# Peptides against a protein of PDB entry 6B9H: the designs that were tried, part 24

Target 1, 151 residues: chain A of PDB entry 6B9H
Amino acid sequence: AELCESLLTWIQTFNVDAPCQTVEDLTNGVVMAQVLQKIDPAYFDENWLNRIKTEVGDNWRLKISNLKKILKGILDYNHEILGQQINDFTLPDVNLIGEHSDAAELGRMLQLILGCAVNCEQKQEYIQAIMMMEESVQHVVMTAIQELMSK

## One batch from the design tools (peptide; aimed at target 1 Q138)

Design b2_p19_6 (made by RFdiffusion4)
Pose (drawn by RFdiffusion4):
Formats: structure tokens, sequence, C-alpha cells
Structure b2_p19_6 (pose): chain A 151 residues (1-151), chain P 19 residues (1-19)
């Protein structure tokens, strides 16, 4: 905890097309998919993004379907591109995100996305950008990175 | 607060140097 909201502020720095003002705005997976495309458009390309349904509304089943695709993408990216540098022992429970808008599980998903950003080809720029954020957010990001980089 | 800030800054300087 104190992970979800700090990482929401970080997500907001991407200025993706989908709304990203609330925890609920993140529960359908569209913002997360758009952020991943910004992190690595060569991997999270248009063909990949097309698999994420937009206009999900309150359909929690579709939220889960989207989130499973996002998590599948993150895990594949970790394996195929990042050499398993992101700790994936505890997977976020995407069913709880869809069924209960569970912010803690959402925080875990956002931590994996942060992991992608700080290990991708543009990791220098992403780290430099974090260093411009509010100190309170930086401290939470620091803790999140320590966890996700440890073995 | 000062110790937490210093630790955070040193962490990100080191992280950026490694990147």
Amino acid sequence: as target 1 above (151 residues)
Amino acid sequence: ADAERTETEEFFEELLAEA
C-alpha cells in the first residue's frame, strides 16, 4: 500500500488517450496497455493494442479479459526482452482488480509496468523523469523498484 | 525526512549511473 496512488501519479505522466484520473479508470486495462505502448512501441505495438477492448464500462468480465492480456504481455516482455529482471514471483490478482477494483492488486500491476519502464531501452529517460517528481512519489517509486529488481 | 530524502536521491543517482 501507498503503491497504487503514487504509481497512479507516475502513470499520469504518460498522458495517454484514455482517462486516468481515478483508481477505477485503471481497472479495464486500456490505460495500462497504452502506457506499455509508450514504454516500448516496438514490442507493445498496434497489433498487440488491438487486442485490448475499449469501452468496457462496468463489464467486469471484459475488464478481466483485458487485464489477463496485459499481464500476459508484461510477463512475455520480461522473459523475451528483459531477461527476467522483473521479479514475478507474486502475480497481481487481476480477477480482484476486475471484480472488486482492488487497489492493492492494481498497485502490483502498476509496479510491473514501472519495472518495464526502468528496464527498457529508454530506462535512462524514464528514471530521469521520475527524479523530477514530488519527493513523496519518488520515495514510493524507490521502494517499488527495490522490490521488483531484487531476486 | 532529511534522511529519507538523501537515501532516495542517492538511490536514484546510483540507479541512473547503472542505467

Design b2_p19_6_s1 (made by RFdiffusion4, then SolubleMPNN; from b2_p19_6, 7 letters changed)
Fold by OpenDDE base, seed 1:
Structure b2_p19_6_s1 (fold): chain B 151 residues (1-151), chain A 19 residues (1-19)
Amino acid sequence: as target 1 above (151 residues)
Amino acid sequence: MEKLRRETREFFEQLLAEA
């Protein structure tokens, strides 16, 4: 999926410790959790991150468990910190991500993380970083942001 | 392609202005 591919490229700019080269690498949620911690370490602190299991392997049940926690964290962050600036009417299906590595649904999850980045305290820095990316990626990211901020 | 590039740039410039 184009959305997932572009947002995977964006996620890679965070230089997290976990492998993040493929769609499959993101399905256990570890990369996403580490990215969220970088976005707002005061909210997504060590205690929150420790709830995410790192040694998951191919266990789709553990993947889904992690993904559910991450999705909840994003939604709570949106409500408690961002003042519900993200439109979450279309939530990703974490079951499809964990069990089938569904790129389209993963794209939706990464889109929510993008919403966190462009609305957080350091939003200016993340926006500027996006503007330095490949133009084709920027266009996809723009569309993704527009969808999130739409009424 | 040039139109898309311009529209994208203007979008993020506006987003920065509102940040």
Scores: peptide ipSAE 0.689, ipTM 0.944, DockQ to the pose 0.945
OpenDDE base, seeds 2, 3, 4, 5: peptide ipSAE 0.687, 0.685, 0.686, 0.687; ipTM 0.943, 0.943, 0.942, 0.943

Design b2_p19_6_s2 (made by RFdiffusion4, then SolubleMPNN; from b2_p19_6, 6 letters changed)
Fold by OpenDDE base, seed 1:
Structure b2_p19_6_s2 (fold): chain B 151 residues (1-151), chain A 19 residues (1-19)
Amino acid sequence: as target 1 above (151 residues)
Amino acid sequence: SAAKRKETKEFFEKLLAEA
């Protein structure tokens, strides 16, 4: 999906330790967890990160377990830190991500992470970084942010 | 297109101004 591909490109700018080249690389949640830690290491601290299993292989049940924890963390962060700025009426289906590598639903998950980045304490830096990306990617990211910020 | 580029640039500039 266009959203997923553009946000995958965005995710790659974080240069996390986990492999993040393909959609499949993101389905276990490890990359997403590491990105969230970079966004706000005080909230998504090492104790939080340690709850995400890193060696899941192709076990879709373990993937889903990780993804549920990550989604919970994002929603809690939005409520506790960001002041509920993210529209959550279209939450991603983590079952489809973990079991089927659904790109559309993965895009929705990455969109929530995007919401964290553009609303966190370092929002200015993340926005500026997005403005340096390929124009086509910027446009997709803009649309994604607009959806998140809408009521 | 030029219109899309302008729209995108203005969007992020506005977002930065509010940050």
Scores: peptide ipSAE 0.712, ipTM 0.954, DockQ to the pose 0.941
OpenDDE base, seeds 2, 3, 4, 5: peptide ipSAE 0.712, 0.710, 0.711, 0.711; ipTM 0.954, 0.954, 0.954, 0.954

Design b2_p19_6_s3 (made by RFdiffusion4, then SolubleMPNN; from b2_p19_6, 7 letters changed)
Fold by OpenDDE base, seed 4:
Structure b2_p19_6_s3 (fold): chain B 151 residues (1-151), chain A 19 residues (1-19)
Amino acid sequence: as target 1 above (151 residues)
Amino acid sequence: SEAKRKETKEFFEKLLKEA
């Protein structure tokens, strides 16, 4: 999916420790968790990160468990820190991500992370970084942000 | 297209201004 591919490119700019080259690399949630920690290390602290299981391999149940925790973290962050500035009425299906590597649903998950970045304390830096990406990627990111911030 | 590039640039410039 175009959304997923563009946001994967965006995720790669974080230079996290976990492999993040393919859609499959993101399905266990480890990359996403590390990205969230970079976005707000005070909220997504080491205690939070430690709840995300590493080395899950192909265990889709563990993937889903991680993804559920990440999704909960994002939603809680929206409520507790961001002041509910992000619409979350259309949540990603983490079951499809974990079990089937569904790119469309993964795109929606990454979109929520994007929402965290463009609303966090360092939002200006993340926005500026986005403006340095390929124009085609920027356009997809724009539409994703618009969808999140719509009333 | 040029129109899309312009739209995108202006969007993020506005977003930065409001940030």
Scores: peptide ipSAE 0.699, ipTM 0.950, DockQ to the pose 0.980
OpenDDE base, seeds 1, 2, 3, 5: peptide ipSAE 0.698, 0.698, 0.698, 0.697; ipTM 0.950, 0.950, 0.950, 0.950

Design b2_p19_6_s4 (made by RFdiffusion4, then SolubleMPNN; from b2_p19_6, 8 letters changed)
Fold by OpenDDE base, seed 1:
Structure b2_p19_6_s4 (fold): chain B 151 residues (1-151), chain A 19 residues (1-19)
Amino acid sequence: as target 1 above (151 residues)
Amino acid sequence: MEEKRKETREFFEELLQKA
């Protein structure tokens, strides 16, 4: 999916420790958790990150467990810190991500993380970083932001 | 392509203005 591919490119700019080159690399949630910690380390602290299993392999049940925790973290962050600025009515199906590596649903999850970045304390820096990406990627990211913040 | 680029740039410039 175009959304997933563009947001994967965006995720790669965070230079996290976990492998993040393919859709499959993101399905266990470890990259996403590390990205969230970079976005707001005070909220997504070490204690939170330690709840995400890092040695998952191909265990789709463990993937789904991680993804559920991450999704909950994003939603809680939106409520508690961001003041509910993100439209969360259309949530990603984490079962399809963990069990089938569904790129479309993964794109939806990454879109929620994008919402965290462009609304967090360091929003200016993340927006400026997006503006330095390839123009085709920027366009997809713009559309994703517009969808998230629409009422 | 030129119109898309302009639209996108203006969007993020406005977003930065609100930040």
Scores: peptide ipSAE 0.673, ipTM 0.936, DockQ to the pose 0.978
OpenDDE base, seeds 2, 3, 4, 5: peptide ipSAE 0.672, 0.670, 0.671, 0.672; ipTM 0.935, 0.935, 0.935, 0.936

Design b2_p19_7 (made by RFdiffusion4)
Pose (drawn by RFdiffusion4):
Order: sequence, then C-alpha cells, then structure tokens
Structure b2_p19_7 (pose): chain A 151 residues (1-151), chain P 19 residues (1-19)
Amino acid sequence: as target 1 above (151 residues)
Amino acid sequence: SEQTEETETFFEDLLAEAH
C-alpha cells in the first residue's frame, strides 16, 4: 500500500488518451495498455493494442479479459526482452481488480509496468523523469523498484 | 532529511547503472 496512488501519479505523466484520474479509471486495462505502448512501441505495437477492448464500462468480465491480456504482455516482455529482470513471483490478481476494483492488486500491476519502464531501452529517460517528481512519489517508486529488481 | 538523501542516492545510482 501507498504503491497504487504514487504509481497512479507516475501513470499520469504519460498523458495517454484514456482517462486516468481515478483508481476506477485504471480497472479496465486501457490506460495500462496505452502506457505500455508508450514504454515500448516496438513490442506493445498497434496489433497488440487492438486486442484491448475500449468502452468497457461496468462490465467486469471484459475488464478481466483486458487485464489478462495486459498481464500476459508484461510477462512475455519480461521473458523475451528483459531477461526476467522483473520479479514475477507474485502476480497481481486481475480478477480482484475487475470484480472489486482492488487498489492493492492494481498497485502490483502498476509496479510491473514501472518495472518495464525502468528496464526498457529508454530506461534512462524514464528514471530521469521520476527524479523530477515529488519527493514522496520518488520514495515510493524507489521502494517499488527495489522490490521488483530483487531476486 | 535522511530519507531525502537516501532516495536521491538511490536514483543517482540507478541512473548510473542505466548508462
């Protein structure tokens, strides 16, 4: 905890098309998919993004379907591009995100996305950008990175 | 503060490693 909201501020720095003002705005997976395309457009390309349904509304089943595709993409990216540098022992429970808007599980997912950003080809720029954020957010990001980089 | 120093050192080291 204290992970979801700090990482929401970090997500907001991407300025993706979908709304990203609230925890609920993240529960359908669209913002997350758009952030991943910004992190690595060569991997999270248009063909990949097309699989994420937009205009989900309150359909939690579709939220889960989208989130499973996002998580599948992140795990594949970790394996195929990042050499398993992101710790994936505990997977976020996407069913709880969809069924209960569980912010703690959402925080775990956002931590995996942060892991993608700080290990991708543009990691220097993403780290530099974090260094410009509020100290309180940087401290939480520091803790999140320590966890996701440890073995 | 001590917490500020620790956080800044962490990100300086992380950025150095990312070079």

Design b2_p19_7_s1 (made by RFdiffusion4, then SolubleMPNN; from b2_p19_7, 10 letters changed)
Fold by OpenDDE base, seed 2:
Structure b2_p19_7_s1 (fold): chain B 151 residues (1-151), chain A 19 residues (1-19)
Amino acid sequence: as target 1 above (151 residues)
Amino acid sequence: SSMSKETKEFFQKLLEEAK
């Protein structure tokens, strides 16, 4: 999926500790959780991050559990901090991500994280970072942001 | 290209609004 591939490239710019080279690497939620902590460490603090199980391996049940927590965190962040700026009418199916590594659904999850980044306190820095990426990636990211911001 | 210009203008506007 084009969305997932572009946003994977974007996620890689965060240089988190967890491996983040492939779609499969993102399916356990650890990378996403670490990225969210970078976006807003006061909200996605260590206590929150510690609820995300590491070393999940291929256990898709544990992946789904992590992904559910992450999705909840994103939605709560959107409601409590961002003032519901993210259009969340179409939520990612975390079951498909965890069990089948569904790239399309993963893309939608990453899109929500993108929404957090471009609306957080350091939104300017994240926007500038996106502007330094390949134009093809920027175009996909632009479309993703437009979709998130549409009411 | 037109797509490149559109993308650039989008993020410039977004950046301006973020300041």
Scores: peptide ipSAE 0.676, ipTM 0.938, DockQ to the pose 0.985
OpenDDE base, seeds 1, 3, 4, 5: peptide ipSAE 0.674, 0.674, 0.672, 0.671; ipTM 0.937, 0.937, 0.937, 0.937

Design b2_p19_7_s2 (made by RFdiffusion4, then SolubleMPNN; from b2_p19_7, 11 letters changed)
Fold by OpenDDE base, seed 2:
Structure b2_p19_7_s2 (fold): chain B 151 residues (1-151), chain A 19 residues (1-19)
Amino acid sequence: as target 1 above (151 residues)
Amino acid sequence: SAESKRTRAFFEELLQQAL
């Protein structure tokens, strides 16, 4: 999916410790959790991150468990910190991500993380970083942000 | 291109709002 591809490229700019080269790399949630910690380490602190199981391998049940925690974290962050600045009416299906590496649903998950980045305390820095990316990626990211911010 | 300019303008506006 175009959204997933572009946001994967965006996620890679965070240079997290976990592998993040492919869609499959993101399906266990570890990369996403590490990215969220970078976005707001006070909220997504070490205690929160430690609830995300690492080394899950191909265990889709564990992937889904992680993804559910991450989605909850994002939604809680949106409500508690961001003041519901992003739309969450169309939530990603974490089952499809965990079981089938569904790129479309993964894209939706990454889109929520994008919403966190462009609305967090350091949103200026993340926006500037996006502006340095390939124009084609910027266009997709723009569309994704517009969708998030459209009440 | 026009598309590129629209994209730049979008983020410039978004950045301005972030300041």
Scores: peptide ipSAE 0.704, ipTM 0.949, DockQ to the pose 0.983
OpenDDE base, seeds 1, 3, 4, 5: peptide ipSAE 0.703, 0.703, 0.704, 0.703; ipTM 0.948, 0.949, 0.949, 0.949

Design b2_p19_7_s3 (made by RFdiffusion4, then SolubleMPNN; from b2_p19_7, 9 letters changed)
Fold by OpenDDE base, seed 4:
Structure b2_p19_7_s3 (fold): chain B 151 residues (1-151), chain A 19 residues (1-19)
Amino acid sequence: as target 1 above (151 residues)
Amino acid sequence: SHMSEETRKFFEELLQKAQ
């Protein structure tokens, strides 16, 4: 999916420790958790990160468990910190991500993370970084942001 | 610039709102 591929490229700019080269690399949630910690380390602190299992292999049940925790974290962050500035009515299906590596649903998950980045304390820096990316990625990101912030 | 006028305008406005 175009959304997933573009946001994967965006995710790669965070230079997290976990492998993040493919869609499959993201399905266990570890990369996403590390990205969220970079976005707001005070909220997504070490205690939060420790709840994400890092050695899940191909166990889709463990992947889903991680993804559910991450999704909850994102939603709580939006409620508690961001003042619910993003539209979270259409949530990603983490079951499809964990069990089937569904790129479309993964894209929606990454979109929520994008929402965190462009609304967090360091929003200016993340916006400026996006402005340095390829136009094709920028266009997808733009559309994704518009969807998130529309009401 | 590699950035289209549409995307440039969008992100500039977004950045302005962020300040």
Scores: peptide ipSAE 0.650, ipTM 0.924, DockQ to the pose 0.693
OpenDDE base, seeds 1, 2, 3, 5: peptide ipSAE 0.647, 0.649, 0.646, 0.648; ipTM 0.919, 0.919, 0.918, 0.922

Design b2_p19_7_s4 (made by RFdiffusion4, then SolubleMPNN; from b2_p19_7, 11 letters changed)
Fold by OpenDDE base, seed 2:
Structure b2_p19_7_s4 (fold): chain B 151 residues (1-151), chain A 19 residues (1-19)
Amino acid sequence: as target 1 above (151 residues)
Amino acid sequence: SEESKRTQQFFQELLQQAL
């Protein structure tokens, strides 16, 4: 999926510790959790991050468990910190992500994280970073942001 | 390109809101 591929490229700019080269690398949620911690370490603190199991391997049940926690974290962050600046009318299906590495659903998950980044305290820095990316990626990111911020 | 310009304009406006 174009959304997933572009946002994967964006996620890679965070340079997290976990492998993040492929779609499958993101399916256990560890990369996403680490990215969220970078976005807002006060909210996605060490205690929160420690709830995400690492080294889950190919266990899709554990992946889904992690992804559910991450999705909940994103939604809670949106409501508690961002003031619901992004819409959550269409939530990603974390079961499809965990069990099937569904790129389309993963893209929607990453889109929610994008929403966190462009609305967080360091939104200026993330926006500027996006503006330095490949223009084709910028276009996809723009569309994703527009969709998130529309009510 | 014009599309690139429109994209850049979008982010410039978004950035302005962030400042």
Scores: peptide ipSAE 0.690, ipTM 0.946, DockQ to the pose 0.913
OpenDDE base, seeds 1, 3, 4, 5: peptide ipSAE 0.689, 0.687, 0.688, 0.688; ipTM 0.945, 0.945, 0.945, 0.945

Design b2_p19_8 (made by RFdiffusion4)
Pose (drawn by RFdiffusion4):
Structure b2_p19_8 (pose): chain A 151 residues (1-151), chain P 19 residues (1-19)
Amino acid sequence: as target 1 above (151 residues)
Amino acid sequence: SDSLAELQEEFLEMLEEFF
């Protein structure tokens, strides 16, 4: 905890098309998919993004379907591109995100996305950008990175 | 501030351990 909201501020720095003002705005997976495309458009390309349904509303089943696709993408990216540098022992429970808007599980998913950003080809720029954020957010990001990089 | 500088120094040193 104290992970979800700090990482929401970090997500907001991407300025993606979908709304990203609240925890609920993240529960359908669209913001997360758009952020992943910004992190690595060569991997999270348009063909991949097309699989993520927009205009989900309150349909938690579709939220879950989207979130499973996103988590599948993150895990594949970790394996195929990042050499398993992101710790994936504990997977976020995407069913709880969709059924209960569970911010803690959402925080874990956002931690995996942060892991992608700090290990991708543009990791230098993403780290520099974090260094410009509020100190309170940087401290939480620091803790999140320590966890996700440890073995 | 001194506290922000100390945090950023520790953060960058920590990132060097992984990268």

Design b2_p19_8_s1 (made by RFdiffusion4, then SolubleMPNN; from b2_p19_8, 12 letters changed)
Fold by OpenDDE base, seed 5:
Structure b2_p19_8_s1 (fold): chain B 151 residues (1-151), chain A 19 residues (1-19)
Amino acid sequence: as target 1 above (151 residues)
Amino acid sequence: SSSRQKFLKEFEELLKKYF
């Protein structure tokens, strides 16, 4: 999916420790958890990150467990810190991500992380970084932000 | 290009609207 591909490119700009070259690399949630920690390390602290199991391999049950924790963290962050600016129009199906590596649902998950970045304390830094990206990626990111913020 | 300028204008309008 175009959304997933563009947001994968955006995720790669965070330079996290976990491998993040492919869609499959994101399905265990480890990359996403590390990105969230970079976005707000006070909220997504080391104690929170330690709840995400590493080295899950191809165990889709463990992937889903991680993804559920991450989704809960994002929603709690939106409510407690961001003031519910993100529209909960359609939540990603983490079962499809963990069990089937569904790129469309993964795109929705990454879109929620994008929402955290453009509303966090360092939002201006992330917005400026987006403005420096290639046009085709910018277009997808822009439309994704618009979809999240529109009421 | 005119297409790029139009895109950037729309993005700026989005930023002004929500941020």
Scores: peptide ipSAE 0.119, ipTM 0.749, DockQ to the pose 0.797
OpenDDE base, seeds 1, 2, 3, 4: peptide ipSAE 0.105, 0.108, 0.107, 0.100; ipTM 0.742, 0.744, 0.740, 0.736; seed 1 fails the geometry check

Design b2_p19_8_s2 (made by RFdiffusion4, then SolubleMPNN; from b2_p19_8, 10 letters changed)
Fold by OpenDDE base, seed 5:
Structure b2_p19_8_s2 (fold): chain B 151 residues (1-151), chain A 19 residues (1-19)
Amino acid sequence: as target 1 above (151 residues)
Amino acid sequence: SSSRQELRKKFLELLSKYF
């Protein structure tokens, strides 16, 4: 999906330790967890990150377990830190991401992470980085932000 | 480019509205 592909490009700008070149690389949640830690290391601290299993392989049950923890973390962060500025209009189906590598649902998950970035303490840094992205990717990212903030 | 300038304008408008 276009959303997932553009947000994958955005995720790659974080330069996390886990491999993040393909959609499949994101399905175990490890990249997403590391990105969230970069966004707010005080909230998504080492204790939180250590709850995400890194030795997952192709085990879709373990993927789903990780993704559920990450989604919970995002929702809690939105309520406790961001003041519910991001509406949970359409939550991603983590079962489809873990079991089927569903790109559309993965895009929704990455969109929630985007929401965290543009509302966190360092939001200005992330906004400026988005303004420097390639035009076609920038358009998708900007549209995704608008969708999050308008609902 | 004109397209890039328009995107920037729209993004700034979005930011002023929600941030």
Scores: peptide ipSAE 0.104, ipTM 0.751, DockQ to the pose 0.863
OpenDDE base, seeds 1, 2, 3, 4: peptide ipSAE 0.092, 0.104, 0.093, 0.089; ipTM 0.741, 0.751, 0.742, 0.738

Design b2_p19_8_s3 (made by RFdiffusion4, then SolubleMPNN; from b2_p19_8, 10 letters changed)
Fold by OpenDDE base, seed 4:
Order: C-alpha cells, then structure tokens, then sequence
Structure b2_p19_8_s3 (fold): chain B 151 residues (1-151), chain A 19 residues (1-19)
C-alpha cells in the first residue's frame, strides 16, 4: 500500500537499531516501539520498551502480542499526553499485520505513530523533517497527517 | 517545481498552526 510504503520511508529516518528496510521488518513491532521511544522517551521509557519482545522470529502470535501492546501504548499516549488531539477512528487490525503482514493495516499503524510524532513535544522538529522529504513521500505523509487531524 | 514545493511547505506550515 502507498501509505505503508511512504510511512516506512518516514520510519527509516529515525535510524532505530532494529532492521527496518521492509514491511516484514515492521510486523513484529520492535521498530515501532523503538520509534515511539525516540518520539517520547519519557513516556515510552525503558520499562515500557521492555514489555516488547525482541526475539519474535516468525511467530505471528508473538507479533500480535507486541502489536497490541504498541497500539495500546499509542492510544494511551494519545489520551494521556496528546489530549486526544488525533483521532483513532480507524484502528489498525493488528491481527492482519502480525499474521499476514498486511501492508494496508500496517500503514494505519504507522499513521498512528506519525500522529504521535507531529503532536509530541518535539513536533516542530518532526514537521520540519517532513517538509524536507521527497515529494511523493511527503504528499502521502501530509495526507495522513491531515486525515488524523481533520475529523 | 518550485511552485509546488512552496505550496507543500505552506500546507505543512498551516498544519503547524493547527497544532
């Protein structure tokens, strides 16, 4: 999916420790968790990150478990820190991500992370980075942001 | 084009104001 492809490119700008070159690399949630920690290390602290299993392999049940924790973290962050400035109207199906590497649902998950970035304390920095992205990627990211904020 | 780039930047700047 175009959303997933562009947001994968965006995710790669975080330079996390975990491999993040493919859609499959994101399905275990480890990259997502590390990105969230970079976005707000006070909230997504080491204690939170330690709840995400890093050695998952191809176990889709473990992937889903991680993804559920991450989704919960995002939603809690949205409520507790962001004051629900973004909408969770379209929640990703983490089962499809974990079991089938569903790119569309993964895109929705990454979109929620994008929402965290553009509303966090360092939102100015993240928005500036987006403004410097390649045109086609930037367009998708911009549209994704607009969707989160417009409803 | 430079025009489209400027439009994109303006759009993002508007989003910043919304936040």
Amino acid sequence: as target 1 above (151 residues)
Amino acid sequence: SSSREELRKRFLEQLQKYF
Scores: peptide ipSAE 0.077, ipTM 0.716, DockQ to the pose 0.473
OpenDDE base, seeds 1, 2, 3, 5: peptide ipSAE 0.072, 0.074, 0.063, 0.055; ipTM 0.712, 0.714, 0.704, 0.700

Design b2_p19_8_s4 (made by RFdiffusion4, then SolubleMPNN; from b2_p19_8, 11 letters changed)
Fold by OpenDDE base, seed 5:
Structure b2_p19_8_s4 (fold): chain B 151 residues (1-151), chain A 19 residues (1-19)
Amino acid sequence: as target 1 above (151 residues)
Amino acid sequence: SMSREELRKKFLAELQKYF
C-alpha cells in the first residue's frame, strides 16, 4: 500500500536500533515502540518499552500482543497528553498486521504514530523533517496528517 | 511541480487550520 510504503520511509528517519527496512520488520511492533519513545520519552519511558517483547520471531500471537499494547499506548497518549486532537476514525486491525502482515492496516497504525509526532511537544521539529522528504513521499505524509486532523 | 518552498508554505497553511 502507498500509505504504508511512504510511512515506512518516514519511520526510517528516526534511526531506531531495531531493523526497519521492510513491512515484515514492523509487524512485531518493536520499531514502532522505539519510535514512540523517541517522540515522547517521558510518556513512552523505559518501563513502558519493557512491556514490548523483543524476541518474537514469527510468532504472530506475540506480535498481536505487542501491537495491542502499542495501540493502547497511542490512544492513551492521544487522550491524556494530546487532548484528543486526532479525529475519530477506523482503528487499525492489529490482528491482520500480526497474523497476515497486512500493509493497509499497518499503514493505519503508522498514521497514528504520525499523529503523535505532529502533535507532541517537539511537533515543529517533526514537521520540518517532513518538509525535507522526497516530494512524492511528502505528499502522502501530508495527506495522512490532513486526514487525522480533519473533523 | 511545486518548489520545496511552495510546498512548505502550503503545508504550513494546511496545518495552521488545526493548531
Scores: peptide ipSAE 0.068, ipTM 0.710, DockQ to the pose 0.537
OpenDDE base, seeds 1, 2, 3, 4: peptide ipSAE 0.057, 0.050, 0.054, 0.061; ipTM 0.686, 0.684, 0.684, 0.695

## One batch from the design tools (peptide; aimed at target 1 Q124)

Design b2_p20_1 (made by RFdiffusion4)
Pose (drawn by RFdiffusion4):
Order: C-alpha cells, then sequence, then structure tokens
Structure b2_p20_1 (pose): chain A 151 residues (1-151), chain P 20 residues (1-20)
C-alpha cells in the first residue's frame, strides 16, 4: 500500500488518451495498455492494442479479459525483451481488480508497468522524469523498484 | 529523519540512473 496512488501519479505523467484520474479509471486496462504502448511502441504496437476493448463501462468480465491480456503482454515482454529482470513471483490478481476494484492488486500491476519503463530502451529518460516528481512519490517509486528488481 | 529519507531517495535515483 501507498503504491497504487503514487504510481497513479506516475501514470498520469504519460498523458494517454483514456481518462486516468481515479483508481476506477484504471480498472478496465485501457490506460495501462496505452501506457505500455508509450513505453515500448515496437513491442506494444497497434496490433497488440487493438486486442484491448474500449468502452467497457461496468462490465467487470470484460475488464478482467482486458487485464489478462495486459498482464500476458507484460509477462511476455519481461521474458522476451527484458531477460526476466522484473520479479514476477507474485502476479497481480486481475480478477480482484475487475470484481472489487482492488487498489492493492492494481498497485501491483502498476509496479509491473513501472518495471517495464525502468528497464526498457528509454529507461534513462523514464528515470530522469521520475527524478522531477514530488519527493513523496519518488520515495514510493524507489521502494517499488527495489522490490521489482530484486531476485 | 525526513532529511535522511530524502538524501537516501536522491542517492538511489542517482545510482540507478548511473547504472542505466
Amino acid sequence: as target 1 above (151 residues)
Amino acid sequence: EAEEKAAETKAFFETLLAEA
């Protein structure tokens, strides 16, 4: 905890098309998919993004379907591009995100996305950008990175 | 305590960026 909201502030720095003001705005997976495309458009390309349904509303089943696709993409990226540098022992429970808007599980998904950003080809720029954020957010990001980079 | 925490966070990100 104290992970989800700090990482929401970080997500907001991407300025993606979908709304990203609340925890609920993140539960359908669209913002997360758009952020991943910004992190690595060569991997999270248009063909990949097309699989994420927009206009989900309150349909938690579709939220879960989207989130499973996002998590599948993150895990594949970790394996195929990042050499398993992101710790994936504990997977976020995407069913709880969809069924209960569980912010703690959402925080874990956002931590995986942060892991992608700080290990991608543009990791220098993403780290430099974090260094400009509020100190409280940087501290939480620091803790999240320590966890996700450890073995 | 707040100064130590801010210095530690700053040093972490300097190290992380140097390694990146």

Design b2_p20_1_s1 (made by RFdiffusion4, then SolubleMPNN; from b2_p20_1, 9 letters changed)
Fold by OpenDDE base, seed 5:
Structure b2_p20_1_s1 (fold): chain B 151 residues (1-151), chain A 20 residues (1-20)
Amino acid sequence: as target 1 above (151 residues)
Amino acid sequence: SMAEKLKETKEFFKKLLEEA
């Protein structure tokens, strides 16, 4: 999916420790958790990150468990810190991500993380970084932000 | 057109920065 591909490129700009070259690399949630910690390390602290299992291999049950924790973290962050500025009515299906590596649903998950970045305390820096990306990626990111801000 | 999309995207993020 175009959304997933563009947001994967965006995720790669965070330079996290976990491998993040392919869609499959993101399905265990480890990259996403590390990205969230970079976005707001006070909220997504080490105690939170330690709840995400890092050695899951191809175990889709463990992937889903991680993804559920990450989704909950994003939603809680939206309610407690961001003031519910992003639309959470259409949530990603983490079962499809973990069990089937569904790129469309993964795109939705990454879109929620994008919402965190463009609304967090360092929003200006993340927006400026997006503006330096390839034009086609910027356009996809724009549409993704517009969808999130729509009620 | 491609040019129109580029212009729209650029203006969108400029506005978003002003609101940040």
Scores: peptide ipSAE 0.644, ipTM 0.932, DockQ to the pose 0.908
OpenDDE base, seeds 1, 2, 3, 4: peptide ipSAE 0.644, 0.643, 0.643, 0.638; ipTM 0.931, 0.932, 0.931, 0.929

Design b2_p20_1_s2 (made by RFdiffusion4, then SolubleMPNN; from b2_p20_1, 10 letters changed)
Fold by OpenDDE base, seed 1:
Structure b2_p20_1_s2 (fold): chain B 151 residues (1-151), chain A 20 residues (1-20)
Amino acid sequence: as target 1 above (151 residues)
Amino acid sequence: SRAEQLRRTREFFEQLLAEA
């Protein structure tokens, strides 16, 4: 999926500790949780991050558990901090991500994280960082933002 | 065209920054 591939490239710019080279690397949610902590460490603090299991291996049940917590965190962040600026009309199916490494659904999850970044207190810095990426990636990111905030 | 796509993308993010 083009959305997932471009947003994976974007996620890689955060330089988190967890491996983040492939779609499979993101299916346990650990990378996503670490990225969210970078976006807003006051909200996604260490206590929140500690709820995400880091050693899940291929256990799809544990992956789904992590992903559900992350999705809830994103939605709560949007409501409590961002003031409902993100449109959540189409939520990712975390079961498909955890069980089948579904790239399309993973793309939707990463799109929500993108929404957090471009609406958070440090939005200017994240937008500027996106503008330094490859043009093809920027185009996909633009489309993703438009869909999320104005659909 | 590729040139037009680049222009539209650049203008989008410039506008987004202006609103940030």
Scores: peptide ipSAE 0.690, ipTM 0.949, DockQ to the pose 0.943
OpenDDE base, seeds 2, 3, 4, 5: peptide ipSAE 0.687, 0.688, 0.687, 0.689; ipTM 0.948, 0.949, 0.948, 0.949

